# Ledger of designs, part 137: peptides against a protein of PDB entry 5IXI

Target 1, 141 residues: chain A of PDB entry 5IXI
Amino acid sequence: TPLLDASSLEYLFAQGQYDLVKCLAPIRDPKTEQDGHDIENECLGMAVLAISHYAMMKKMQLPELPKDISYKRYIPETLNKSIRQRNLLTRMRINNVFKDFLKEFNNKTICDSSVSTHDLKVKYLATLETLTKHYGAEIFE

## One batch from the design tools (peptide; made by RFdiffusion4, then SolubleMPNN)

Design b2_p30_4_s2 (from b2_p30_4, 10 letters changed)
Fold by OpenDDE base, seed 1:
Structure b2_p30_4_s2 (fold): chain B 141 residues (1-141), chain A 30 residues (1-30)
Amino acid sequence: as target 1 above (141 residues)
Amino acid sequence: MSIEESNPMSPKAKKGLDEFFEKIKKRNLD
């Protein structure tokens, strides 16, 4: 893959988020039940990356983010629908785990400036490549 | 070549992100 400049990365990151959420780049089929859980966790991780990137671009700290911040708008719509159909306890657990992880990620990685917006975009796109079926076939080598 | 290979993260950032992803996976299994 050719070296991507900053403008190209910005474009790909924006488009990649849209493609993942709208299922235009569908996530890969799970090979096992455990693989399915891993895929869901990766999707939640993608949401953390996207939200953190947003916060950094807006120069926001986590306490300044809306209290109702959620993974719902940052994961594949199919997965979001699946989660909504699960029982209340499961949904509460997912929400709590996500919020706790987001807080930890912000405090231990973003706030100490160890991670840049560039790093987040690269990690997001790299994960997107492995998470989805055929994404980036024309770009990634 | 993957975008990660073409535009690598800093070693510190990569290590941190990987560790956090592993933590998320572990917590969601409990």
Scores: peptide ipSAE 0.109, ipTM 0.636, DockQ to the pose 0.608; fails the geometry check
Fold by OpenDDE base, seed 2:
Structure b2_p30_4_s2 (fold): chain B 141 residues (1-141), chain A 30 residues (1-30)
Amino acid sequence: as target 1 above (141 residues)
Amino acid sequence: MSIEESNPMSPKAKKGLDEFFEKIKKRNLD
């Protein structure tokens, strides 16, 4: 990863979130069905990173997170649309697993304080590079 | 979609994040 100053990193992180959600940086095509599932999991992981970063920036405590917090605004709109087409029980399961993981992750980030917002931005952008088709070619090469 | 397919944050994905945390912790100890 190239050395980026704080302002550049902040900009790229914000823009990267927007590009991922709005599908301006489209996710890569799955090679197999399992690869497709892995891509979805990575997108949900990106949502965890983004939400955790938000919580840290707002200096929020875990109980202060909204009970209805969701991945919906933090994943590609195309994926969100796909998930909404799944049956209710499946959607409930996805929501529960996501919330449980988010809680666990936030315990490690917010409570442990070993991970900084800088670390989350770097991880987010690095994952975005591997997750999307051509993102970061000009930045990381 | 099967239960397995509907289960986000697979062990692989979770492992990746855990490894990330471990790397960060190690760095902070140095």
Scores: peptide ipSAE 0.149, ipTM 0.722, DockQ to the pose 0.039
Fold by OpenDDE base, seed 4:
Structure b2_p30_4_s2 (fold): chain B 141 residues (1-141), chain A 30 residues (1-30)
Amino acid sequence: as target 1 above (141 residues)
Amino acid sequence: MSIEESNPMSPKAKKGLDEFFEKIKKRNLD
């Protein structure tokens, strides 16, 4: 769409990340407990996209990324706080699963050059629109 | 699915990302 030219897309992607993390674009209310888990998983997926975009912009492969790379700075602050309040085993599980997904995504998608930074931005914003309360409704129809 | 979301990227890239997100949903991190 005309609204998604390169400059506009770059701006919207940066703003969208900020809005999601700072909860300026609050995530939608869960319809069920399972929906709540799905929302959290979507947020973690958003972190994968954001980190992958960062890595691609820096021309870094996954092994070159900091070993302590985490979802913590790339998910809503409210969710991060919630996760930090969970027991150690749960947090370790989340961390390990996230790292595995990040590795899989990098190896099967990023390393294959099948996905560009443009693709990641579009997917991020599209997901943001469905994940948050009416955010981006005017951008995506 | 929005019009923009339906055709945002190459078929290969779109399929890969969609499948990835579906895998995330199935793993239930919590």
Scores: peptide ipSAE 0.096, ipTM 0.629, DockQ to the pose 0.546
Fold by OpenDDE base, seed 3:
Structure b2_p30_4_s2 (fold): chain B 141 residues (1-141), chain A 30 residues (1-30)
Amino acid sequence: as target 1 above (141 residues)
Amino acid sequence: MSIEESNPMSPKAKKGLDEFFEKIKKRNLD
């Protein structure tokens, strides 16, 4: 795979988000129950990356984001449906863990300028390659 | 060649992101 220029990286990042959420690039099948949990956690991590990238592009800190910000629009639709079917306590825990992670990530990356939007795109696409069934084989070498 | 090999992120950013992913895995018991 040749070195990606800025325009190509921007395109792939945008398309990758759409493909992941719409399940056009489906996530890989779990090998074990624990692997399934790891896949879900990676999807939540992808949501943090996407939201943080959005915040950085808009020059907003996390407290300036809408109160209704959530992983729901940034993870595969199939996973979102699965989470919504779980009991209230489980959903509350997932939401709290996600919000805490997002806050911590914002404090250590956006506030401290330790991560650039370029870094977020690269990490997102690299994770997408390992997370999905077919996307990596088609785009990455 | 993966995108990470072609377009490497900063070592500090990579380490931080990996640590955050592990933090989520430990805290999310589901």
Scores: peptide ipSAE 0.109, ipTM 0.643, DockQ to the pose 0.569; fails the geometry check

Design b2_p30_4_s3 (from b2_p30_4, 12 letters changed)
Fold by OpenDDE base, seed 4:
Structure b2_p30_4_s3 (fold): chain B 141 residues (1-141), chain A 30 residues (1-30)
Amino acid sequence: as target 1 above (141 residues)
Amino acid sequence: MSIEESNPMSPTARKGLDEFLEKIKKANLY
């Protein structure tokens, strides 16, 4: 994998988000039930990264984001459909915990660790390499 | 070489991001 300039990194980040959501880069098959849960949670983490990157690029603080901001359009469509079919308590838990993580990330992690938009893009793409089945095989080495 | 190895971030940023992602990965949501 080469050292990417800003334009290349921006392109790959945008394309990576699209590929994940549209399942063009499908998530890997779970090895166990717990592994399946880990994969789903990693997808939620990816949503936090994507939303936070958007906010940073727009120079928006978390309170300025829509109150109904959700992971739904930032995770694989197949996973979104699966979550919608789960019981109410589970859906409520996922939604509430996601919002808590989003708050923690934006109020603490970014500030305390001096995270930049560059860092978010790199970490997002690096996570795609491990989260999905074959992503990056044609680009990353 | 992974994208992260080829495009390094600061040690502080790496640590913060890794810790956060690990935390959400292990969250009990089910």
Scores: peptide ipSAE 0.735, ipTM 0.963, DockQ to the pose 0.751; fails the geometry check
Fold by OpenDDE base, seed 1:
Structure b2_p30_4_s3 (fold): chain B 141 residues (1-141), chain A 30 residues (1-30)
Amino acid sequence: as target 1 above (141 residues)
Amino acid sequence: MSIEESNPMSPTARKGLDEFLEKIKKANLY
């Protein structure tokens, strides 16, 4: 994988988000039930990265984001469908925990760790490489 | 080489991001 300039990184980041959500880069098969949970949670993490990147690019603080902001548009569509089929309590838990993580990330992690938009894009793509089955095979080899 | 290896972050950013992602990955939602 080469060192990417700003424009290339921006492009790949945008494309990577699209590929993940549209399942063009399908998530890897779980090895165990717990691995399946880890994969789903990692997708939620990807949503946090994507939303936070958006906020940073728009120079928006967390309170300025829509009150009903959710992971739903930032995770694989297949996973979103799966979550919608779960019981109300589970869905509420996922929603609440996601909001808590989003809050923690934006109020603490970004500030305390001096995270930049560059860092978010790189980490997003790097996570995509391991989270999905064959992402980057045609690009990063 | 991974994109992260070819496009390095600051050590503090890497640590913060890794810790956060690990935390959410291991969250008990079920």
Scores: peptide ipSAE 0.732, ipTM 0.962, DockQ to the pose 0.758
Fold by OpenDDE base, seed 3:
Structure b2_p30_4_s3 (fold): chain B 141 residues (1-141), chain A 30 residues (1-30)
Amino acid sequence: as target 1 above (141 residues)
Amino acid sequence: MSIEESNPMSPTARKGLDEFLEKIKKANLY
């Protein structure tokens, strides 16, 4: 894999988000039940990265984002449908935990670790390499 | 070679991102 210039990285990041959400790059099959839970949580992590990148690019703080900001548009559609079929308490827990992680990430992690938009794009794409079945096979060799 | 290896970030940024993603990965939602 070569060193990517800014335009190439921006393109791949945008396409990677689309491929993940539309399941064009399907997530890997879980090896165990716990592995399945880990995969779902990693998808929530990907949503945090994507939303935070958007906010940083727009120079917006968290309170300026919509009050109902959610992971729903930033995770695989199949996973979103699965979550909507779960009981109310589980859905509430997922939503609350996600909001807490989003706040922690933007109020502490980004600042304390000096995370840039470049870092977010790289980490997002690097996670796709391990989270999905065959993503980047033609590019990331 | 991983995209992260070819496009390195600062050690502080990498550490922070890895720790955060590991934390959310271990969250008990069930």
Scores: peptide ipSAE 0.723, ipTM 0.961, DockQ to the pose 0.746
Fold by OpenDDE base, seed 2:
Structure b2_p30_4_s3 (fold): chain B 141 residues (1-141), chain A 30 residues (1-30)
Amino acid sequence: as target 1 above (141 residues)
Amino acid sequence: MSIEESNPMSPTARKGLDEFLEKIKKANLY
């Protein structure tokens, strides 16, 4: 894997988001039930990274983001459909926890750890490498 | 090598991001 210039990294980050959501880079098969939960949670984490990157690029603070912003457009469509079929309490929990994580990430993690948009892109793509089945095979193999 | 290895971030950023992702990964949502 090469050191990526800014334009290449931006391109791969955008394409990676698209591939994850559209399931062109399908998430890996869970090895256990807990592994399945971990995978779903990682997808929620990916949503936090993606949304936060967008906010940082637009120089927007959390209160300035649309109040209806959610993970729904930033996770695999198959997972989104699955979540929608779950009971109300579960959906409420996921929504609330996601909002809390998004708040924590933007109000604390980014600031305390000096996270840049570059870091978000790299971590997003690196997570795709482990979260999906064969992501980047055409580039890295 | 991973893209992260080829495109390193600061140790502080790496630590913060890893800890956050691990935290959400372990969240009990079910």
Scores: peptide ipSAE 0.731, ipTM 0.962, DockQ to the pose 0.765

Design b2_p30_4_s4 (from b2_p30_4, 11 letters changed)
Fold by OpenDDE base, seed 3:
Structure b2_p30_4_s4 (fold): chain B 141 residues (1-141), chain A 30 residues (1-30)
Amino acid sequence: as target 1 above (141 residues)
Amino acid sequence: MTIEESNPMSEKAKKGLDEFLEKIKKKNLE
C-alpha cells in the first residue's frame, strides 16, 4: 500500500464512496447471520464517517444539517433497498439509532477536534479494504 | 501493508474511531 498524498487521498475517498454506494465495490458475503448484521452495522458506520466529513468540509455542526439527513445516500444501494423492505418499527429503530450515533460522534469526536478530515478519509478507505470483496486488493496492495 | 499503516493517524483519532465503530457493530438493529 502506497503512501498517499493529499490529492490522491481526496480522489480515492470520493471514488470509494461512489463505488460503495453504487455497489461497484460490492461488500463481502456474510459467513453467518450475525456476520451479516455486522456488515450492515459497518456500512452504517461508514455513513457516519462520510456525513461527518461532509459537515466538517462545510464548516457545519451536525445540528445545522438538514433534518432529513440519513444513511440512505451513504450506504450500498442494495442494503438501502433491503432496509426499506423491513417493517416500520425496525426502520424507525435503525433511523433513531443512526441519528443517536451521529450526534454522539459529533459531540465526542468532531466538536473537540480530536479527528480531522484526513483521519476520516483514512479510516473510511481502511474499512473499505476489509468490507468489500476485492476493492482493497486492487487498490491498496 | 494496509492503507492505515501507510497513512498513519494520531493515536487519539485511531482509538476514538475504532471504539466508535466497534460500538456500532455491537448493536442489534433488527
Scores: peptide ipSAE 0.330, ipTM 0.862, DockQ to the pose 0.681
Fold by OpenDDE base, seed 1:
Structure b2_p30_4_s4 (fold): chain B 141 residues (1-141), chain A 30 residues (1-30)
Amino acid sequence: as target 1 above (141 residues)
Amino acid sequence: MTIEESNPMSEKAKKGLDEFLEKIKKKNLE
């Protein structure tokens, strides 16, 4: 795996997001129900990374983000469909917890630390390697 | 070699991101 320059990292990050959301890089099969839950939560974490990266790139603070910002466009479409099939209370819980995580991440991790857009890209792609089936085999192997 | 190994983050950033993602993973969202 090469040391990536800024342009290459940006490209791979964009492609990785696309592959994850469009399920071109499908998430790994859960070993247990708890593992499946962990995978879903990890996908939500990926959404936090992606949204925060977007906000940073656009020079937007968290309060400036759309109030209806959601994980929906930042997680695998299959997972999004699955969540939409769950009951209203569950969906509300997921939404609220996600927003809390997003707020916490931006306040404590982004604003209060040295985390950069570069770090977010690397962590996103690194997580993608472990979260998905065979992702990066051509590049990161 | 993984992308993270090839493109290292600062120790502070890595720790923060790892802990955050782990926290989400352990959170019962349902």
Scores: peptide ipSAE 0.458, ipTM 0.899, DockQ to the pose 0.727
Fold by OpenDDE base, seed 4:
Structure b2_p30_4_s4 (fold): chain B 141 residues (1-141), chain A 30 residues (1-30)
Amino acid sequence: as target 1 above (141 residues)
Amino acid sequence: MTIEESNPMSEKAKKGLDEFLEKIKKKNLE
């Protein structure tokens, strides 16, 4: 994979988000039940990256983000549907843990400018490469 | 060569992101 200029990286990041959410780049099959949970957690982590990138691009602080900001628009649609079918307590726990992670990430990493939008895009795409079945083979080499 | 190898991040950013994502993996979100 060659060094990407800013425009190319921006394009791939946007396309990668779209492909993940729309399941055009389907997530890999879990090897075990625990692996399945790890995959879901990674998807939620990628949602944190995507939201944080959005916030940084808009120069927004956490209090300025929508109160109902969630992972739902930033994870695979199939996973979102699966989560919505789980019991209320499970969904509440996922929501709370996600919000805590997002807050922690922004306070400790984004607010102190230790991470740039470039870093977020690279990490997102690198994670996408390992998380999906064939995305790395098709896009990255 | 991976995208991360081809497009390196700062050491501080890489460490922070890796630690954060690893922390997520260790948490049970359900």
Scores: peptide ipSAE 0.329, ipTM 0.869, DockQ to the pose 0.681
Fold by OpenDDE base, seed 2:
Structure b2_p30_4_s4 (fold): chain B 141 residues (1-141), chain A 30 residues (1-30)
Amino acid sequence: as target 1 above (141 residues)
Amino acid sequence: MTIEESNPMSEKAKKGLDEFLEKIKKKNLE
């Protein structure tokens, strides 16, 4: 894999988000029930990265984000449908934990300028290599 | 080579992101 310039990285990051959400790059099959939960949590982590990147690009602070900010538009649609089928208490818990993670990530990683938008793109794409079945097979080497 | 190898990050950034993602993967959200 060659070193990616800024424009190429931006393109791949945008395309990677689209492919993950639209399930064009399907997530890997779980080996166990716990592995399934780990995959879901990893998808939620990817949502934190994506939202944080969006906020940084817009030069926004977390309090300036919409109050109803959610993982829903940043995870695979199949996973989103699965979560919507769970009971209200479970959904509320997921929402609360996600918001806490987003806040924690902002405070511990974003606010101290230790992570740039470039870093987020690289980490996002690198995670897609392991999270999805065959993503990047033709691109990443 | 992997995308991280071809597009390296600072050690501080890499450590922070790795630790965070590992933490969220281990949390039971249900």
Scores: peptide ipSAE 0.367, ipTM 0.873, DockQ to the pose 0.692

Design b2_p30_5_s1 (from b2_p30_5, 20 letters changed)
Fold by OpenDDE base, seed 1:
Structure b2_p30_5_s1 (fold): chain B 141 residues (1-141), chain A 30 residues (1-30)
Amino acid sequence: as target 1 above (141 residues)
Amino acid sequence: SEMIFWSVEEFIKKFEESIKKSRKEYKDRF
């Protein structure tokens, strides 16, 4: 479809990242505490997708990425603000879990060359649709 | 509340399954 050609997909992916981080596409309201955790996990997943896509586009592997790379630039600003308000031990745990997650994701998906940048963009936009309130209904209906 | 990834493996599995589904749907639609 015209909406999913290479140029359109690249544009939508770039704009989608901006919209998620800047909360222009706000994440959905949690129904329960567990749902809230699921939403946060999905946001971290989005960060993994975005970073992996960046690495693939730059033809970089994880060891070549900055040592201080984190989820902070790739999650909603509201969530990042919330995380900053949590205690030090919790923040350290989140950082460690994310780094391990990114490493494991890279080992099992990126290093296998089974995932393309196209796959990451499609997954990102599809997840963005389900994660946010009204985003993307016209794209993946 | 504290953010916790309960299963990285489950996330990866779900991701891989979604890619397969997406590729199939993409090929079917285009």
Scores: peptide ipSAE 0.181, ipTM 0.701, DockQ to the pose 0.456
Fold by OpenDDE base, seed 3:
Structure b2_p30_5_s1 (fold): chain B 141 residues (1-141), chain A 30 residues (1-30)
Amino acid sequence: as target 1 above (141 residues)
Amino acid sequence: SEMIFWSVEEFIKKFEESIKKSRKEYKDRF
């Protein structure tokens, strides 16, 4: 099992974000309808992790983040396009749930300090391994 | 197919549990 020091973890985290969004690490094919929903929810979770990590690294509180911050730039582009095709009420629901989750998650990560930036990177990469088709084969074996 | 969402509270709870599991898995793996 390869050693992941801080520098390596930072690199892999940055690269993993790019690969997920640009679909260079494509998400796995759903096995059922419920599995498809789980995959999409995991992608939204990945967005929360990425945004929260950014906020923590910059020592920024949630109100200091851009008001138009959303999941759109932190999920696979293919999923983003799919969501944009859904009806308005569904999209509003997604936005509201995401914002509420992001708010509470940031309160816990920044204020309560229960989660470190290291934890976020590890969780992100671990999820990326299960979420995508072939990612992590050389990293986690 | 529309996304299925948990309640915000359920979503956060599941995520926290997932983080705990990930920490354990990471420690066991590395």
Scores: peptide ipSAE 0.159, ipTM 0.698, DockQ to the pose 0.506
Fold by OpenDDE base, seed 4:
Structure b2_p30_5_s1 (fold): chain B 141 residues (1-141), chain A 30 residues (1-30)
Amino acid sequence: as target 1 above (141 residues)
Amino acid sequence: SEMIFWSVEEFIKKFEESIKKSRKEYKDRF
């Protein structure tokens, strides 16, 4: 197998984002209701990672990002559909928490952190391995 | 049932810890 260099990591990261969103790498089945919430939270975390990575690559702080930045394009489509079916208060809560989360995370990762874009890609792919059913085997075996 | 979130600061802290673990795992695998 080819050496996992920076270019390979970039490719895998891009492909991993696509596979997660398009549910080509389906998320694992929840064992309990709480486990389901944990999975959903991990997906939202993945969105934060992806957006923060984008911001870092573009050298943009959150105020410079489009105001319509949302988790919707960065989470599994099935989860996005599920969230859209939830009541207004729940959706507002998710939106508000996500915006605040993204703001704080973005500012910290870009301006005052040792976290690099490389770290974000590694974290993203490592999380995909545990979050999805089959994704890890193709990369690390 | 609503989605449960950590506080933002707690989440960031856990993320930073997870980054350290990921670095270790990455080094162990490659």
Scores: peptide ipSAE 0.164, ipTM 0.702, DockQ to the pose 0.500
Fold by OpenDDE base, seed 5:
Structure b2_p30_5_s1 (fold): chain B 141 residues (1-141), chain A 30 residues (1-30)
Amino acid sequence: as target 1 above (141 residues)
Amino acid sequence: SEMIFWSVEEFIKKFEESIKKSRKEYKDRF
C-alpha cells in the first residue's frame, strides 16, 4: 500500500466527503431492512464525523456552531431525499436525535481531547470504504 | 420506514474502540 502523508490524507478526506454526498461513491445495497437502517445510521455517523472535523478545524465547539446545523449537507443526496419523503413528525425526530447524537459525541470525544482531526479523517475514510460499493480499493486494499 | 437510531453511548463506545484500531492500521499501512 502507498504511503499517505498529511496532505494526501486531507485531499482524500475532502474528496471522499464530496463523493459520498454527491453519490459518486454510492452506498452499498441493503440486504435486509435492518441492514438499511444500519446504513442510514452509518451515514448519520459520517455526518457527525464531518461536522466534528469542521468544528475542530475552525476551533469551534458545539455551542458556537449554527443553531440550525443539520446532517443534510453531509449525507448522501439519495438518503436526504428519502428522509424528506417521511412525515413531519419522523423528520423532527430524526433532526432531534441527530442533534443529541452530535452533542453527546462532542461531549465524550471532542471536549476531552481524546480525538484528533487525524483520527476523524482516518475513521471517515475507513468507514467510507466499507459503506460504499467500491470506494478505496486502490488505497486500502 | 422510520429511521431507527440506536444508543448514542453505544455508538460512541464503538467509535472510541475503533480509533485505536484505526491508528494501528494506519501506522501499519502508511
Scores: peptide ipSAE 0.174, ipTM 0.706, DockQ to the pose 0.573

Design b2_p30_5_s2 (from b2_p30_5, 18 letters changed)
Fold by OpenDDE base, seed 2:
Structure b2_p30_5_s2 (fold): chain B 141 residues (1-141), chain A 30 residues (1-30)
Amino acid sequence: as target 1 above (141 residues)
Amino acid sequence: SEMIFWSVEEFMEKFKKGIEKSRKEYKDKF
């Protein structure tokens, strides 16, 4: 197994983020309605990881995060499209819950030395492996 | 229906457990 160094991890993280958003690594099919919700929640979690990684890399404090930051650019485009088709109240709820969640998560992660950007990248890629249909096959062959 | 987020605390707990799992997996694979 080839050693995955820091540079390779950075590359894979960037590529994986792109692949998830652009649906080049499509998310897995839901087995149940609840599984569908779990998948969507995991996608939102991926957005949290990606944004938090961005904030940490930029050494941004919580007040420095863009006030209009959202999940929209960090989740699969298909899911984003689906959310945009939901009613206004639902969209507002998702936005507000996500913002509060992101704020609290960043407050904990940016200020918590126990979580590094390395950890976020590894967690992101590991989640991609379970969240998408075929991701990881080319990497772990 | 609407998405149901984990509580932040539950998410953080799950997240940290996931980090430990990922670290182990990373060490084993790379």
Scores: peptide ipSAE 0.186, ipTM 0.715, DockQ to the pose 0.587
Fold by OpenDDE base, seed 3:
Structure b2_p30_5_s2 (fold): chain B 141 residues (1-141), chain A 30 residues (1-30)
Amino acid sequence: as target 1 above (141 residues)
Amino acid sequence: SEMIFWSVEEFMEKFKKGIEKSRKEYKDKF
C-alpha cells in the first residue's frame, strides 16, 4: 500500500473529483433498480462532500455560498444529463432535498467541527472506490 | 423511474456510519 501524505491525499481528492464528474472513472453498473437509486444517492452525497470541503477550505458558512450552488457541477455528467431529462416536479424535489440536506449537514456536522477536511477527502475517496468500476485498485494497492 | 433520494435522517445516519468505517479503513490501509 502506497503511503499517502497530506499532499498526496489532496492531489487524489482533486483528481478524483475531476474523474468522477468527467466520467473518466465511470460509475458502476447497477445490478437492480434499487441499486441504481443507491448509486444516484451516493453521487449526490459526493456533491455534498465536495461542496462542504470547498466551504471549509474557504472558511465560509453555507449562507455565504452562492445561492445557485447545486449538485450539477459535482456529479457525473451522465447523471446530470439524466436528471435534466426528468420532469420538473422530480427535478424540484431533488433540488430541494439536496439543499435541505446540505444545510443540515453543515449545521450538524461541519459547524460542530465533528468532520475535518481530511475526513471529507477520505470519505470521498472511499466512496469513489465503491461507486466506480475500477478506480480504487491503483490507489489502495 | 424517478430517483428515490434518501431522507435527510437516513442519509445522516449512513454518513455517520460511513465516516466511522472510512476512518477505520483508512487507518488499516495506511
Scores: peptide ipSAE 0.189, ipTM 0.714, DockQ to the pose 0.606
Fold by OpenDDE base, seed 5:
Structure b2_p30_5_s2 (fold): chain B 141 residues (1-141), chain A 30 residues (1-30)
Amino acid sequence: as target 1 above (141 residues)
Amino acid sequence: SEMIFWSVEEFMEKFKKGIEKSRKEYKDKF
């Protein structure tokens, strides 16, 4: 296996985010309805990781998080389109749940130095491998 | 098919376990 230095990790993390959002690394096909829900939840989790990483890199505190922060720019565009097709109340619920979740997660990560930006990048890439179709096989095999 | 997101507690549990697993795998591979 190749050695992955800090610069390579940073590059792969940035490229992985782009590939996920732009669906260049398409998410895997759901095997069941519940699997589909799990995939959507994992995508929202990826958004949490990406936003939290950004917040930590910018040394942002919880009160500094934008009130209108959203998952929309951090999930696959196909999933974003799917969510937009759902009724207003459902979309409002998803938005509120995500915002509350993000705040609580950041409180437990930004305020807890036990989690580093390195950890978030590694977790993101590892999840990306399992979430997408054959992504990163050359690195994670 | 309304989306049901994980509870924060459940997510944090999975997250922490995943971090430890990833750290181990990273150290073993790189």
Scores: peptide ipSAE 0.190, ipTM 0.714, DockQ to the pose 0.611
Fold by OpenDDE base, seed 4:
Structure b2_p30_5_s2 (fold): chain B 141 residues (1-141), chain A 30 residues (1-30)
Amino acid sequence: as target 1 above (141 residues)
Amino acid sequence: SEMIFWSVEEFMEKFKKGIEKSRKEYKDKF
């Protein structure tokens, strides 16, 4: 396996985001109901990572980000459709929890020098490997 | 059933542990 330089990592990170959202790298099938919830939460976590990476690259906190940034554009389209089918209270909860979570996480990651954009990309790709069915087999072998 | 999100602090802890693991794995693989 070739060494991933910064450019390759950036490319794979961008492509991985696209593949996850467009379901070109489909998420794995849940084994249980709880596993399904874990998968969904991991997807939301992936959204947090992606948005936080964006914020860190732009050196801005969440209040400085465009108001339309949400998980909806950073999770698998299938999951987004599923969430939209849930009841209003559930959707409101997800939205509120995510917003608050993203705000605090974003602020902490930007302020925390121990976490770099490189770390976020590696974490994203590593999670993508475990979250999806076949993605990253060649990359991480 | 509702999606259950971790607290920010709990997630941050898990996240940082994940980063450490990823760093080790990345170092081992690349």
Scores: peptide ipSAE 0.189, ipTM 0.714, DockQ to the pose 0.543

